Peptides against a protein of PDB entry 7SID. Designs and how they scored, part 64

Target 1, 151 residues: chain A of PDB entry 7SID
Amino acid sequence: LHMYLMLLKELPGEEYPLPMEDVLELLKPLSNVCSLYRRDQDVCKTILNHVLHVVKNLGQSNMDSENTRDAQGQFLTVIGAFWHLTKERKYIFSVRMALVNCLKTLLEADPYSKWAILNVMGKDFPVNEVFTQFLADNHHQVRMLAAESIN

## One batch from the design tools (peptide; made by RFdiffusion4, then SolubleMPNN)

Design b2_p18_1_s3 (from b2_p18_1, 11 letters changed)
Fold by OpenDDE base, seed 5:
Structure b2_p18_1_s3 (fold): chain B 151 residues (1-151), chain A 18 residues (1-18)
Amino acid sequence: as target 1 above (151 residues)
Amino acid sequence: SEREKIRELLKKIEEELS
């Protein structure tokens, strides 16, 4: 897990779509890593920044296969956990900024939240509904980023 | 080259965690 975290920090930017199999392999240990470092703001921010590239890959996929659905599910589980802790005011604005960027990318791929639905504590929350809540964030930069994503 | 780097990292992750 420690090695995974270090390798995650070394991930380069993504300009070309990765095979879905590679995306899935990257996501497999992610939930465990996030749970171990959920209280570390710097680690969470780093994770969200790097996972952003994975979201772009998911959105560019033209194949609706089992692997695609699996990857989407794995990613949404992680995002749901971050959002849940955000609701509990556990994250500083910089982490929330990174989360908003992830949600923005999701909405670009799925504007109507057909598959982008967060399941938290047994309840479903469409990402488009979740995203609008950041328009009322306590930090002005978070509100601005959220508003910019709409226009 | 970036894609290749990612593939290499993924392989290392798999080797460590699997």
Scores: peptide ipSAE 0.042, ipTM 0.638, DockQ to the pose 0.187
Fold by OpenDDE base, seed 3:
Structure b2_p18_1_s3 (fold): chain B 151 residues (1-151), chain A 18 residues (1-18)
Amino acid sequence: as target 1 above (151 residues)
Amino acid sequence: SEREKIRELLKKIEEELS
């Protein structure tokens, strides 16, 4: 876990996006790590905060490439899992804040949710529709963060 | 380089996760 978190912290910024091949390699262990630590709020928050770099890289890539579609699919599967557990009220507000930031970044890259679609339990949920649900979150800071993204 | 660091870390992670 510590090595993986270290890797996430060492990701380059937006000025130098990673090649899609490197993004795919980074995504390979992500699902397993998230599954192992899904009950650890601090670890989940940390992961969500650092995968923002992945979202930014995906948004700057050629969406018509097979590798880009593959990376998007793998990433959205992980985000969908976090959202699903959020719906089950398994995460505290700080984790939900981190998730909203991820969704916000996705909407900036794909405002109309053409590719940013979460598939949970066999059903598709466009991120723009998912995002609006956080406007009714129980925690005021989560609602405020969600509302700020609409303006 | 940054790319080399990433590859090295990925290798270590893969080894740790068996």
Scores: peptide ipSAE 0.042, ipTM 0.628, DockQ to the pose 0.387
Fold by OpenDDE base, seed 2:
Structure b2_p18_1_s3 (fold): chain B 151 residues (1-151), chain A 18 residues (1-18)
Amino acid sequence: as target 1 above (151 residues)
Amino acid sequence: SEREKIRELLKKIEEELS
């Protein structure tokens, strides 16, 4: 796990976007990692912080390709899992902060949630609707971050 | 190159997770 997290940290940022094929390869095992460490708050926070690079890459990509749609789906699956556990109050504020940052970046690319839709337990949750719920988060810092993202 | 670096990192990630 430690090696994996360190490698994720070393991934290039927005200035050096990842090829979509590489994004796919990265995302495929990610859901399994998240599942294994879903109860580890620090690991979850770290994962969410590092997948910001993936979100930025997806936002810059042409959504017309099959690979892009596949990557989009894989990523949304991961975010959906974190959202689901957040709704079940399984994550502390710091993890929720990281999730809000991911959602913020998604909304920058897709403000109206045309493709950024989380599917959890067979139900669809548009990211913009999910995001607004953080304005009423129990933790003040989460509310503040969400509010800053809207303005 | 940056691309090569990425490929190497991904390979290492896959190896770690396998």
Scores: peptide ipSAE 0.043, ipTM 0.649, DockQ to the pose 0.288
Fold by OpenDDE base, seed 4:
Structure b2_p18_1_s3 (fold): chain B 151 residues (1-151), chain A 18 residues (1-18)
Amino acid sequence: as target 1 above (151 residues)
Amino acid sequence: SEREKIRELLKKIEEELS
């Protein structure tokens, strides 16, 4: 886990996007890592904070690439899982805030949710619709963060 | 190279998770 988190932390941001092949390789173990630590909220928070770099890289890529679509799909699967557990009130506010930041970045890359669609339990949820739900979050800091992101 | 280092790290991570 530590090595993986370190790797995520060292990824360049939007200014220096990684080749999609590298992004895809980075995403491969992500689902497994998240699954193993789904109940560890500190780890989940850390993961969500670090994967912001991945989102930024995805946003700078050409959507026509098969690798891009694959990477997007794998990433969205993970985000969908986090969101699902959030709806079940499994995560504290700090984790939800980290998730909001991820969703915000996704919306910046895909404002109309053309590809940023979460599939949970066989149903599709566009990220733009998902994001608005955090405006009604039970915790004031989450609501504030979501509101600030809209402006 | 940096890319090579990343690949090596990923390989190690995959080995631990497999």
Scores: peptide ipSAE 0.049, ipTM 0.642, DockQ to the pose 0.494

Design b2_p18_1_s4 (from b2_p18_1, 12 letters changed)
Fold by OpenDDE base, seed 3:
Structure b2_p18_1_s4 (fold): chain B 151 residues (1-151), chain A 18 residues (1-18)
Amino acid sequence: as target 1 above (151 residues)
Amino acid sequence: EERKKIRELLEEIEKSLS
């Protein structure tokens, strides 16, 4: 876990996006790591904070590339899982804050949710529709973070 | 060099996860 978190933390910024091939390799263990630590709030928050770099890389890539579509699919599957558990009230506000930041970044890259669509239990949920649900979150800081993204 | 570092870390992670 510590090695993986270190890897995510050391990802290059927006000024030098990773090749899509490297992004795909980084995403391979992500689902397994998230599954193993899904009940650890601190680990989930840390993962969500670090995967913001992945979102930024995906937003700058050619959406017509097969590798890009594959990377987007793998990443959105993980985000969808976090959102699903959030709806089941399994995560504290700090984890939800980190998730909203990921969704916010996705909306900045894809405002109309053309590719940013979460598939949960066989159903598709555009991120813009998912995002509006956080406007009614029980925690005031989550509501505020969601609201500022609309302005 | 950054790419090399990523490859090395991924290999270590894969070994750790069996």
Scores: peptide ipSAE 0.026, ipTM 0.623, DockQ to the pose 0.414
Fold by OpenDDE base, seed 1:
Structure b2_p18_1_s4 (fold): chain B 151 residues (1-151), chain A 18 residues (1-18)
Amino acid sequence: as target 1 above (151 residues)
Amino acid sequence: EERKKIRELLEEIEKSLS
């Protein structure tokens, strides 16, 4: 886990996007890691903070390639899982803050949710629709963070 | 070279999780 988290942390930012092939390889074990540590709030927060780099990379990539679509799908599966557990009130506010930041970044890259769609339990949820629900979050800091995207 | 090392690390992690 430590090595994986360190790897995620060392990823370049938006100014230096990764090749999509590297993004795909990075995403392969991510769902399993998240599943193993789904109850660890600190690990989940760390993962969500680090995958911001992945979102930024996806936003700068050519969306016409099959690899891009595959990477988007793999990433959205993970985000969808975090969203689902958030709805079940499994995560503290700090984890939700990190998730909101991921969703904000997704909306910046895809404001119309053309590809940013979460599939949870066989149902599709556009990220813009999911994001608006955080405006009514129980924690004031989460609400404020969500509201910043609208202003 | 750095990318190669990253791929190798990821493969190792995947094996550990399988």
Scores: peptide ipSAE 0.037, ipTM 0.649, DockQ to the pose 0.670
Fold by OpenDDE base, seed 5:
Structure b2_p18_1_s4 (fold): chain B 151 residues (1-151), chain A 18 residues (1-18)
Amino acid sequence: as target 1 above (151 residues)
Amino acid sequence: EERKKIRELLEEIEKSLS
């Protein structure tokens, strides 16, 4: 876990996007790591904060290749899992804040949710629809963060 | 060099998680 978190932290920013092949490789162990620590709020928050760099890299891709679709799918699976547990009220506000930031970045890359669709329990949820639900979050800071992206 | 370092770390992580 420590090694993986350090690796995620060292990812370059939006100004220097990684090749899609590298992004895909970074996503390979992510679902496993998330599943192992899904009940640890601090680890989840850290993961969500670091994967923002991955989202930025995905958004900077100009090629629609098989690797791009695969990377998008792998990432959306993880985000979908966090969304599902959020609906079950398993995460504190700070984790939800980090999730909203990820969703915000996704919407910047795909405003119309052409590919940004969460599949949870066999049902599809476009990220733009998912995002609007955070406008009614119980915590005021989460609502404010969600509303900030609209204006 | 940075990419090489990243790939090496990923390989180690994947090996540990497998």
Scores: peptide ipSAE 0.037, ipTM 0.645, DockQ to the pose 0.452
Fold by OpenDDE base, seed 4:
Structure b2_p18_1_s4 (fold): chain B 151 residues (1-151), chain A 18 residues (1-18)
Amino acid sequence: as target 1 above (151 residues)
Amino acid sequence: EERKKIRELLEEIEKSLS
């Protein structure tokens, strides 16, 4: 886990996007890692914070690429899982804040949710619609973060 | 090379998760 998180942390941001092939490779173990630590709030928070770099890379890529679509899909699967568990009140506010930051970055890259769509339990949820739900979050800091992101 | 480093680390991670 530590090595994986270190890799994510060392990824360049939007200014220096990685080749999509590298992004895809990094995403491959992500689902498994998240699954293993889904009940660990601190690890989940850390993962969400680090995957921001992945989101930034995805946003700079050409959507016409098959690898890009694949990477986007794999990433969205993970985000969808986090969101699903959030709705089930499984995560504390700090984890939700990290998730909001991820969603914010996704919306910046895909404002119209053309590809940023979460599929949870067989249903599609555009990220822009998902994001608005955090405006009504039970924790004030989450609401504030979400509200600031809209401006 | 950065790509080489990434591959090596990923392989190690995948090994540990198996």
Scores: peptide ipSAE 0.030, ipTM 0.634, DockQ to the pose 0.492

Design b2_p18_2_s1 (from b2_p18_2, 9 letters changed)
Fold by OpenDDE base, seed 3:
Structure b2_p18_2_s1 (fold): chain B 151 residues (1-151), chain A 18 residues (1-18)
Amino acid sequence: as target 1 above (151 residues)
Amino acid sequence: SRREKLQEELERFLQEPP
């Protein structure tokens, strides 16, 4: 876990995008790591904070390539799972804050949710529609963060 | 597909046991 988290932390931002092939290799173990530590709030928060760089890389890539679509799909699958567990009240506010930041970054790259669509249990949820639900979050800091993203 | 298998596996493992 430690080595993988360090790898995620060192991922460059949008100024120096990685080849999509490298992004795919980075995403490959992500689902397994998230699954193993789904009940660890601190680990989940850390993962969500680090994968922000993935969104930045995806936004700078050719959206029409097969590798880009594959990377987007793998990433969105993980985000969708965190969203699903959030709806089931499994995560504390700090984890929800990190998730909102991921969603915010997705909206910056895709404001109309053309590709940023969460598929959970066979149903599609555009990120722009999902995001608005955090405006009514029980924790004030989550509501404030969501509101800042709208303005 | 690989994506479909990944999604199914992730959804299964992230669910709480009954």
Scores: peptide ipSAE 0.357, ipTM 0.851, DockQ to the pose 0.554
Fold by OpenDDE base, seed 5:
Structure b2_p18_2_s1 (fold): chain B 151 residues (1-151), chain A 18 residues (1-18)
Amino acid sequence: as target 1 above (151 residues)
Amino acid sequence: SRREKLQEELERFLQEPP
């Protein structure tokens, strides 16, 4: 876990995107790590904060590439799962803050949710629609973060 | 598809009770 988190943390941002092949390699363990530590709030927060770099990297890639679609799919699957557990009230506000930041970054890359769509239990949820729900979050800081992101 | 399988597996893992 420690080594993996370090790798995620060191991922370059929007200014210096990695080759998609490297991004895919970093994403491969992600689902397993998330499932294993799904009940650990601190680990989940850390993961969500680190994968912000992944979104920034994906936003500058060729959207028509098979590797890009694969990377997007793997990432969106994980985000969808975190969102689902959020709906079940499994996460404290600090984890939800990290999730909102991920969604914000997705919307910056895809404002109209052309590809940023969460699929949960066989249903599609555009990220812009999902994001709007956090405007009514129970915690004031989450609401504020969401509100600031739309302006 | 691979994506669908990954989704189902992840959702199953995340929904398991403590």
Scores: peptide ipSAE 0.365, ipTM 0.858, DockQ to the pose 0.640
Fold by OpenDDE base, seed 4:
Structure b2_p18_2_s1 (fold): chain B 151 residues (1-151), chain A 18 residues (1-18)
Amino acid sequence: as target 1 above (151 residues)
Amino acid sequence: SRREKLQEELERFLQEPP
């Protein structure tokens, strides 16, 4: 875990996108790592904060290759899982804040959710629709963060 | 298919870790 988190932390920002092949290698173990630590709020928060760079990299890509679609799919699957567990009230506000930041970044790259669509249990949830639900979050900081993103 | 693979990945995530 430590080594993996270190790699995510060292990921360059959107101004210096990584080759898609490198992004795929980083995403490959992500689902398994998240699953293993799904009950650890701090680890989940850290992971979500670090994968912001991945979102930025994906957003900068104008490629429609199979690798791009694969990377987007793998990432959205993980976000979908966090979203699902959030709906089940499994995460505290700080984790939800990190998730909202991920969703915000996705919306910046794809405002109309053309590709940013979460698929959970065979059902599609456009990120823009998912995002609006955080405007009614129980925690005021989460509501404020969500509101700032659309104003 | 790709969709099936992603669905399986999601299911693994949502399963209780050993």
Scores: peptide ipSAE 0.382, ipTM 0.854, DockQ to the pose 0.609
Fold by OpenDDE base, seed 2:
Structure b2_p18_2_s1 (fold): chain B 151 residues (1-151), chain A 18 residues (1-18)
Amino acid sequence: as target 1 above (151 residues)
Amino acid sequence: SRREKLQEELERFLQEPP
């Protein structure tokens, strides 16, 4: 886990996008790691914070690439799962804030939700639709973060 | 699809009881 988190941490942002092949390699174990540590708030927060760089990489990639679509799918699957557990009130506010940041970054990369659509239990949810729900979050800091993200 | 399979697998794992 620690080594993997280190690799995610070292992932460059939008300024220095990685080849999509490298992004895919980093994403491959992500779902397994997330599922294994789904109950660990700190690990989840850390993961969500680190994958922000992945979103930035995806946003600059050729959307027509098979690798890009694969990477988007893997990433969105993870985000969708975190969203699902958030709806079930499984995550503390700090994790939800990290998730909001991910969603914000997704919207910045895909303002029109062309590809940024979460599929949860067979249902599709555009990221903008998911994002607006955080405006009504129970924690004031989450609401504030969501509010500032839309203005 | 690969995405769907991954989605189902991940959701299954995340929904497991504690």
Scores: peptide ipSAE 0.373, ipTM 0.861, DockQ to the pose 0.620

Design b2_p18_2_s2 (from b2_p18_2, 10 letters changed)
Fold by OpenDDE base, seed 1:
Structure b2_p18_2_s2 (fold): chain B 151 residues (1-151), chain A 18 residues (1-18)
Amino acid sequence: as target 1 above (151 residues)
Amino acid sequence: SAREELQRQLERFLQEPP
């Protein structure tokens, strides 16, 4: 786990986008890692904070590439799972804060939710629609963070 | 099949251990 988290942390981000092939390699084990540690709030928060760099990379890539679409799908599957578990009240506010930051970054990269769509239980949820739900979050800091993104 | 694989990943993530 620590090695994997280190790799995620060392991603250069938007200023230095990675080749999509490298992004795919990093995303390959992500779902499994998240699944194993889904009950660990600190690990989930850390993962969500680190994958912000992945979102930034995806936003800078060629959207016509098959690898880009694959990477987007892999990433959105994980975000969708975190979103679903958030709806089930499985995560504390600090994890939700990290998730909001991911969603904010997705909207910056894809304002019209052309590709940023969460598929959960066979139903599609555009990220812009999902994001607005955090305006009514039970925790004031989460509401504030969400509100700042639309002001 | 790619969509099905993503669905399986989601299901594993959401599944609670017995």
Scores: peptide ipSAE 0.405, ipTM 0.870, DockQ to the pose 0.708
Fold by OpenDDE base, seed 4:
Structure b2_p18_2_s2 (fold): chain B 151 residues (1-151), chain A 18 residues (1-18)
Amino acid sequence: as target 1 above (151 residues)
Amino acid sequence: SAREELQRQLERFLQEPP
């Protein structure tokens, strides 16, 4: 886990995106790692903070590529799971903050939610719609973070 | 689809009782 998290942390920003093949390789274990540590708030927060780099890379790639769609799908699956558990009140505010940051970054890359769509239990939820939910979050810091993204 | 299956698998796992 530690090595994986460190690797995610060292990903280049949107100015220097990784080849999509490398992104896919990094995303491959992500769902399993998240599943394994889904009950650990600190680990979840850390993961969400580090995958921000992935979002930036995905936003700079050719969206018409099969690999890009695959990477986007894998990433959005994880985000969708975190979103689902958030709705079930499984995560504390700090994890929700990290999730909002991910969603914010997604919206920056895809303001109209063309590809940033979460599928939860067979239903599609555009990230912009999901993001709006955090404007009504019970924790003030989460609301503020969400609100600043709209201004 | 493959992504849908991944989503279902992940969701089921995350919903497993502790």
Scores: peptide ipSAE 0.381, ipTM 0.871, DockQ to the pose 0.570
Fold by OpenDDE base, seed 3:
Structure b2_p18_2_s2 (fold): chain B 151 residues (1-151), chain A 18 residues (1-18)
Amino acid sequence: as target 1 above (151 residues)
Amino acid sequence: SAREELQRQLERFLQEPP
């Protein structure tokens, strides 16, 4: 875990996007790591904060390539799972804030949710619709963070 | 699809009780 987290932490931002092939390699263990540490709020927060760089990379790639679609799918699968558990009140506000930041970044890359769609239990939820749910979050800081994206 | 299968598996793992 520690090695993986350090790797994610060192990901370049939007200024220097990674090749999509490298992004795919980094995403491969992500689902497993999330599964193992699903109950650890601090680890989940850390993961969500680090994958922000992945979102930035996804938004700058050729959306028509198979690798891009694959990477988007793998990433959205993880985000969808975190979203689902959030709906079940499994995560504290700090984790939800990290998730909102991910969703916010997704909306910046895909404002109309053309590809940023969360599939949960066979149902599709566009990120823009999912995002609006956090405007009614029980924690004021989460609501405030979500509201910042509206203006 | 492969993506959907991964999603189902991940959701199951994340929701697994202690």
Scores: peptide ipSAE 0.386, ipTM 0.873, DockQ to the pose 0.601; fails the geometry check
Fold by OpenDDE base, seed 5:
Structure b2_p18_2_s2 (fold): chain B 151 residues (1-151), chain A 18 residues (1-18)
Amino acid sequence: as target 1 above (151 residues)
Amino acid sequence: SAREELQRQLERFLQEPP
């Protein structure tokens, strides 16, 4: 876990995108790590904060490539799972803050939710619609963070 | 598809029992 988190932390941002092949290598263990530590708030927050760089890389890549679609799918699957558990009140505000930041970054890369769509339990939820739900979050800091992206 | 199967598996693992 420690080694993996360090690798995620060192991922370049939008200014210097990684080759998609490298992004895919980093995403390979992501689902497993998230599953194992789904109940650990600190680990979940750390993962969500680190994968912000992945979103930035995905937004700068060729959207028509198979590797890009694969990477987007793997990432969105994980985000969808975190969203689902958030609806079930499984995460504290700091984790929800990290999730909102991921969603915000997704909307910056894909404002019209052309590819940024969460599929949860067989249903599709465009990220822009999902994001709107956090405007009514119980914690004031989460609401404020969500509102900042709109203004 | 393989991706759909991965999605179902992940959702199952992250979902808490009732």
Scores: peptide ipSAE 0.382, ipTM 0.867, DockQ to the pose 0.454

Design b2_p18_2_s3 (from b2_p18_2, 6 letters changed)
Fold by OpenDDE base, seed 4:
Structure b2_p18_2_s3 (fold): chain B 151 residues (1-151), chain A 18 residues (1-18)
Amino acid sequence: as target 1 above (151 residues)
Amino acid sequence: SREEELKKELEKFLEEPP
């Protein structure tokens, strides 16, 4: 886990996107790691903070590429899981903050949720719609963070 | 696809009792 997290942390930003093949390799273990540590708030927060780099990379890639769609799907699957567990009140505010940051970054790359759509339990949830729900979050910092993205 | 496989796996996992 530690090594994987360190690797994610060292990913370049949107100015220097990784080849999509590398992104895919990094995403492969992500779902398993997230599932394994889904009950660990600190690990989840760390993961969500680090995958921001992945979001930035995905947003700078050719969306018509099969690899891009694959990477986007894998990433969105993980985000969807975090969203689902958030709805089940499984995460504290700090994890929700990190999730909002991910969603914010997604919306910056895809403001109209053309590809940024979460699929949870067979249902589609556009990220823009999901994001608005955090405006009503019980924690003030989460609400404020969400509100910043709309301005 | 790999995407669908991951979705199914995660969906199944989320459906499991805590």
Scores: peptide ipSAE 0.165, ipTM 0.775, DockQ to the pose 0.480
Fold by OpenDDE base, seed 5:
Parts: C-alpha cells; structure tokens; sequence
Structure b2_p18_2_s3 (fold): chain B 151 residues (1-151), chain A 18 residues (1-18)
C-alpha cells in the first residue's frame, strides 16, 4: 500500500500528462486497494486525493483509443463504488470532499458527461447529475465545495 | 477474513470496464 500510494502521489499534473500506458499501470491495482481499505477513511481520502492526477491525465488525452477507454472505465468503476458507498452513508465529510474534487475534475474534462458516466448496479449515472446531489450534502463544507465548482 | 469480506462486497460493483 505504501509504495502504491507513493507512486500515485508522484503522478504529474495536468501540465505534464503521462502516457496512457503508464496511467493504466497505476490503475491496475486501484480497485483492489480500494476494496481492501473501503472502511478506512484516511486511506480512502488519500487515494481519492492522489487519483486527481489520474483524472487530469485522462482529461488531457486528445486521442480516442482503446487504452483511453480502458483507463476511463477502470477509474469510473472505482468512483462509482465510492459514490454508492457514499449514498449508504459510509464516508465522513472529508472523504466526500475528496470525492467531490474528483467529480469536479471529471466535469472540467467532460462537462457534458460524454464519457464520465458512473455505472452502479447496472444503471448509468452521468457525473453531472451525480455532482448536483452534493449541493444538498449534510455537511456545509461539502455543499460549499460543490457550489464553488458550479460558479 | 474481514478484508476478504469487504473485498467481496465491493467487487460486485467493481466490474471490468467494457
């Protein structure tokens, strides 16, 4: 876990996108790590904060390729799981804040949710629709973060 | 183990991307 988190932390930002092959390598263990630590709020928050760089890399890709689609799919599956567990009230506000930041970054890359769609239990949820629900979050900081993203 | 149970619970939502 420690090594993996270090690798995620060292991802270049939007200004310096990684090759998609490198992004895929980093995404491979992500779902497994998230599953193992789903109840650890600190680990979940850390993961969500680090994968922001992955979202930025995905958004900077101007090439529609199989690798891009694969990377997007793997990432969105994990985000969908976090979204589902959020609806089940499994995460504290700090984790939800990190999730909102991920969703915000996705919307910046894909404002019309052309590819940013969460699939949970066989149902599709466009990220723009999911995002608006955080405007009614129980915690004021989460609501504020969501509102700032729209303005 | 507990970790395995948590993994199984989440794996059903972590399907392979199409």
Amino acid sequence: as target 1 above (151 residues)
Amino acid sequence: SREEELKKELEKFLEEPP
Scores: peptide ipSAE 0.070, ipTM 0.670, DockQ to the pose 0.076
Fold by OpenDDE base, seed 2:
Structure b2_p18_2_s3 (fold): chain B 151 residues (1-151), chain A 18 residues (1-18)
Amino acid sequence: as target 1 above (151 residues)
Amino acid sequence: SREEELKKELEKFLEEPP
């Protein structure tokens, strides 16, 4: 876990996109790590904060490549799982804040949710629709962050 | 339990990316 978190922390921003092959390699263990630590609030928060760089990279890539679609799918699956657990009220506000930031970044890259669609339990949820639900979050800071991101 | 069922579903979900 520690090694993986270090790798995520060292990811470059959107101005220095990684080759998609490298992004895929970074995403491979992500679902397993998230699954194992889904009940650990601190680990989840850290992961969500670090994967922001992945989202930025995905947004700058060529959407027509198979590798891009694969990377998007793997990432969205993880985000979908976090969203599902959020609906089950499994995460504290700080984790939800980190999730909102991820969704915000996705919307910046895909404002109309053409590819940013969460598939959870066989159902599709466009990120733009998912994002608006955080406007009604129980925690004021989460609501504020969501509102600021839309305006 | 419901929690155990959810855990199994989510584990499967996380392990099966599209």
Scores: peptide ipSAE 0.070, ipTM 0.683, DockQ to the pose 0.074
Fold by OpenDDE base, seed 3:
Structure b2_p18_2_s3 (fold): chain B 151 residues (1-151), chain A 18 residues (1-18)
Amino acid sequence: as target 1 above (151 residues)
Amino acid sequence: SREEELKKELEKFLEEPP
């Protein structure tokens, strides 16, 4: 875990996007790590904070490439799982805030949710629709963070 | 596909009891 988290932490920002092939390699273990530590709030928060760099990379890539679609799918699968567990009230506000930041970044790259669609249990949830639900979050800081994206 | 495999594995885990 620590090695993987360190790798995620050292990801370059939007200024120097990674090749999509490298993004794919980084995403491969992500689902397993997230699943294993789904009950650890601190680990989940850390992961969500670090994968922000991945979202930024995905937004700058050629959306028509197979590798881009593959990376988007793998990433959205993980985000969808976090969203699902959030609906089940499994995460504290700090984790939800990290998730909102991910969703916010996705909306910046895809405002109309053309590709940013969460598929959970066979159902599709466009990120723009998912995002609006955080405007009614029980925690004021989460609501405020979500509201900032509207303006 | 690799994507679908990861999706299946993750969703399977989500369905497990706490």
Scores: peptide ipSAE 0.160, ipTM 0.773, DockQ to the pose 0.583

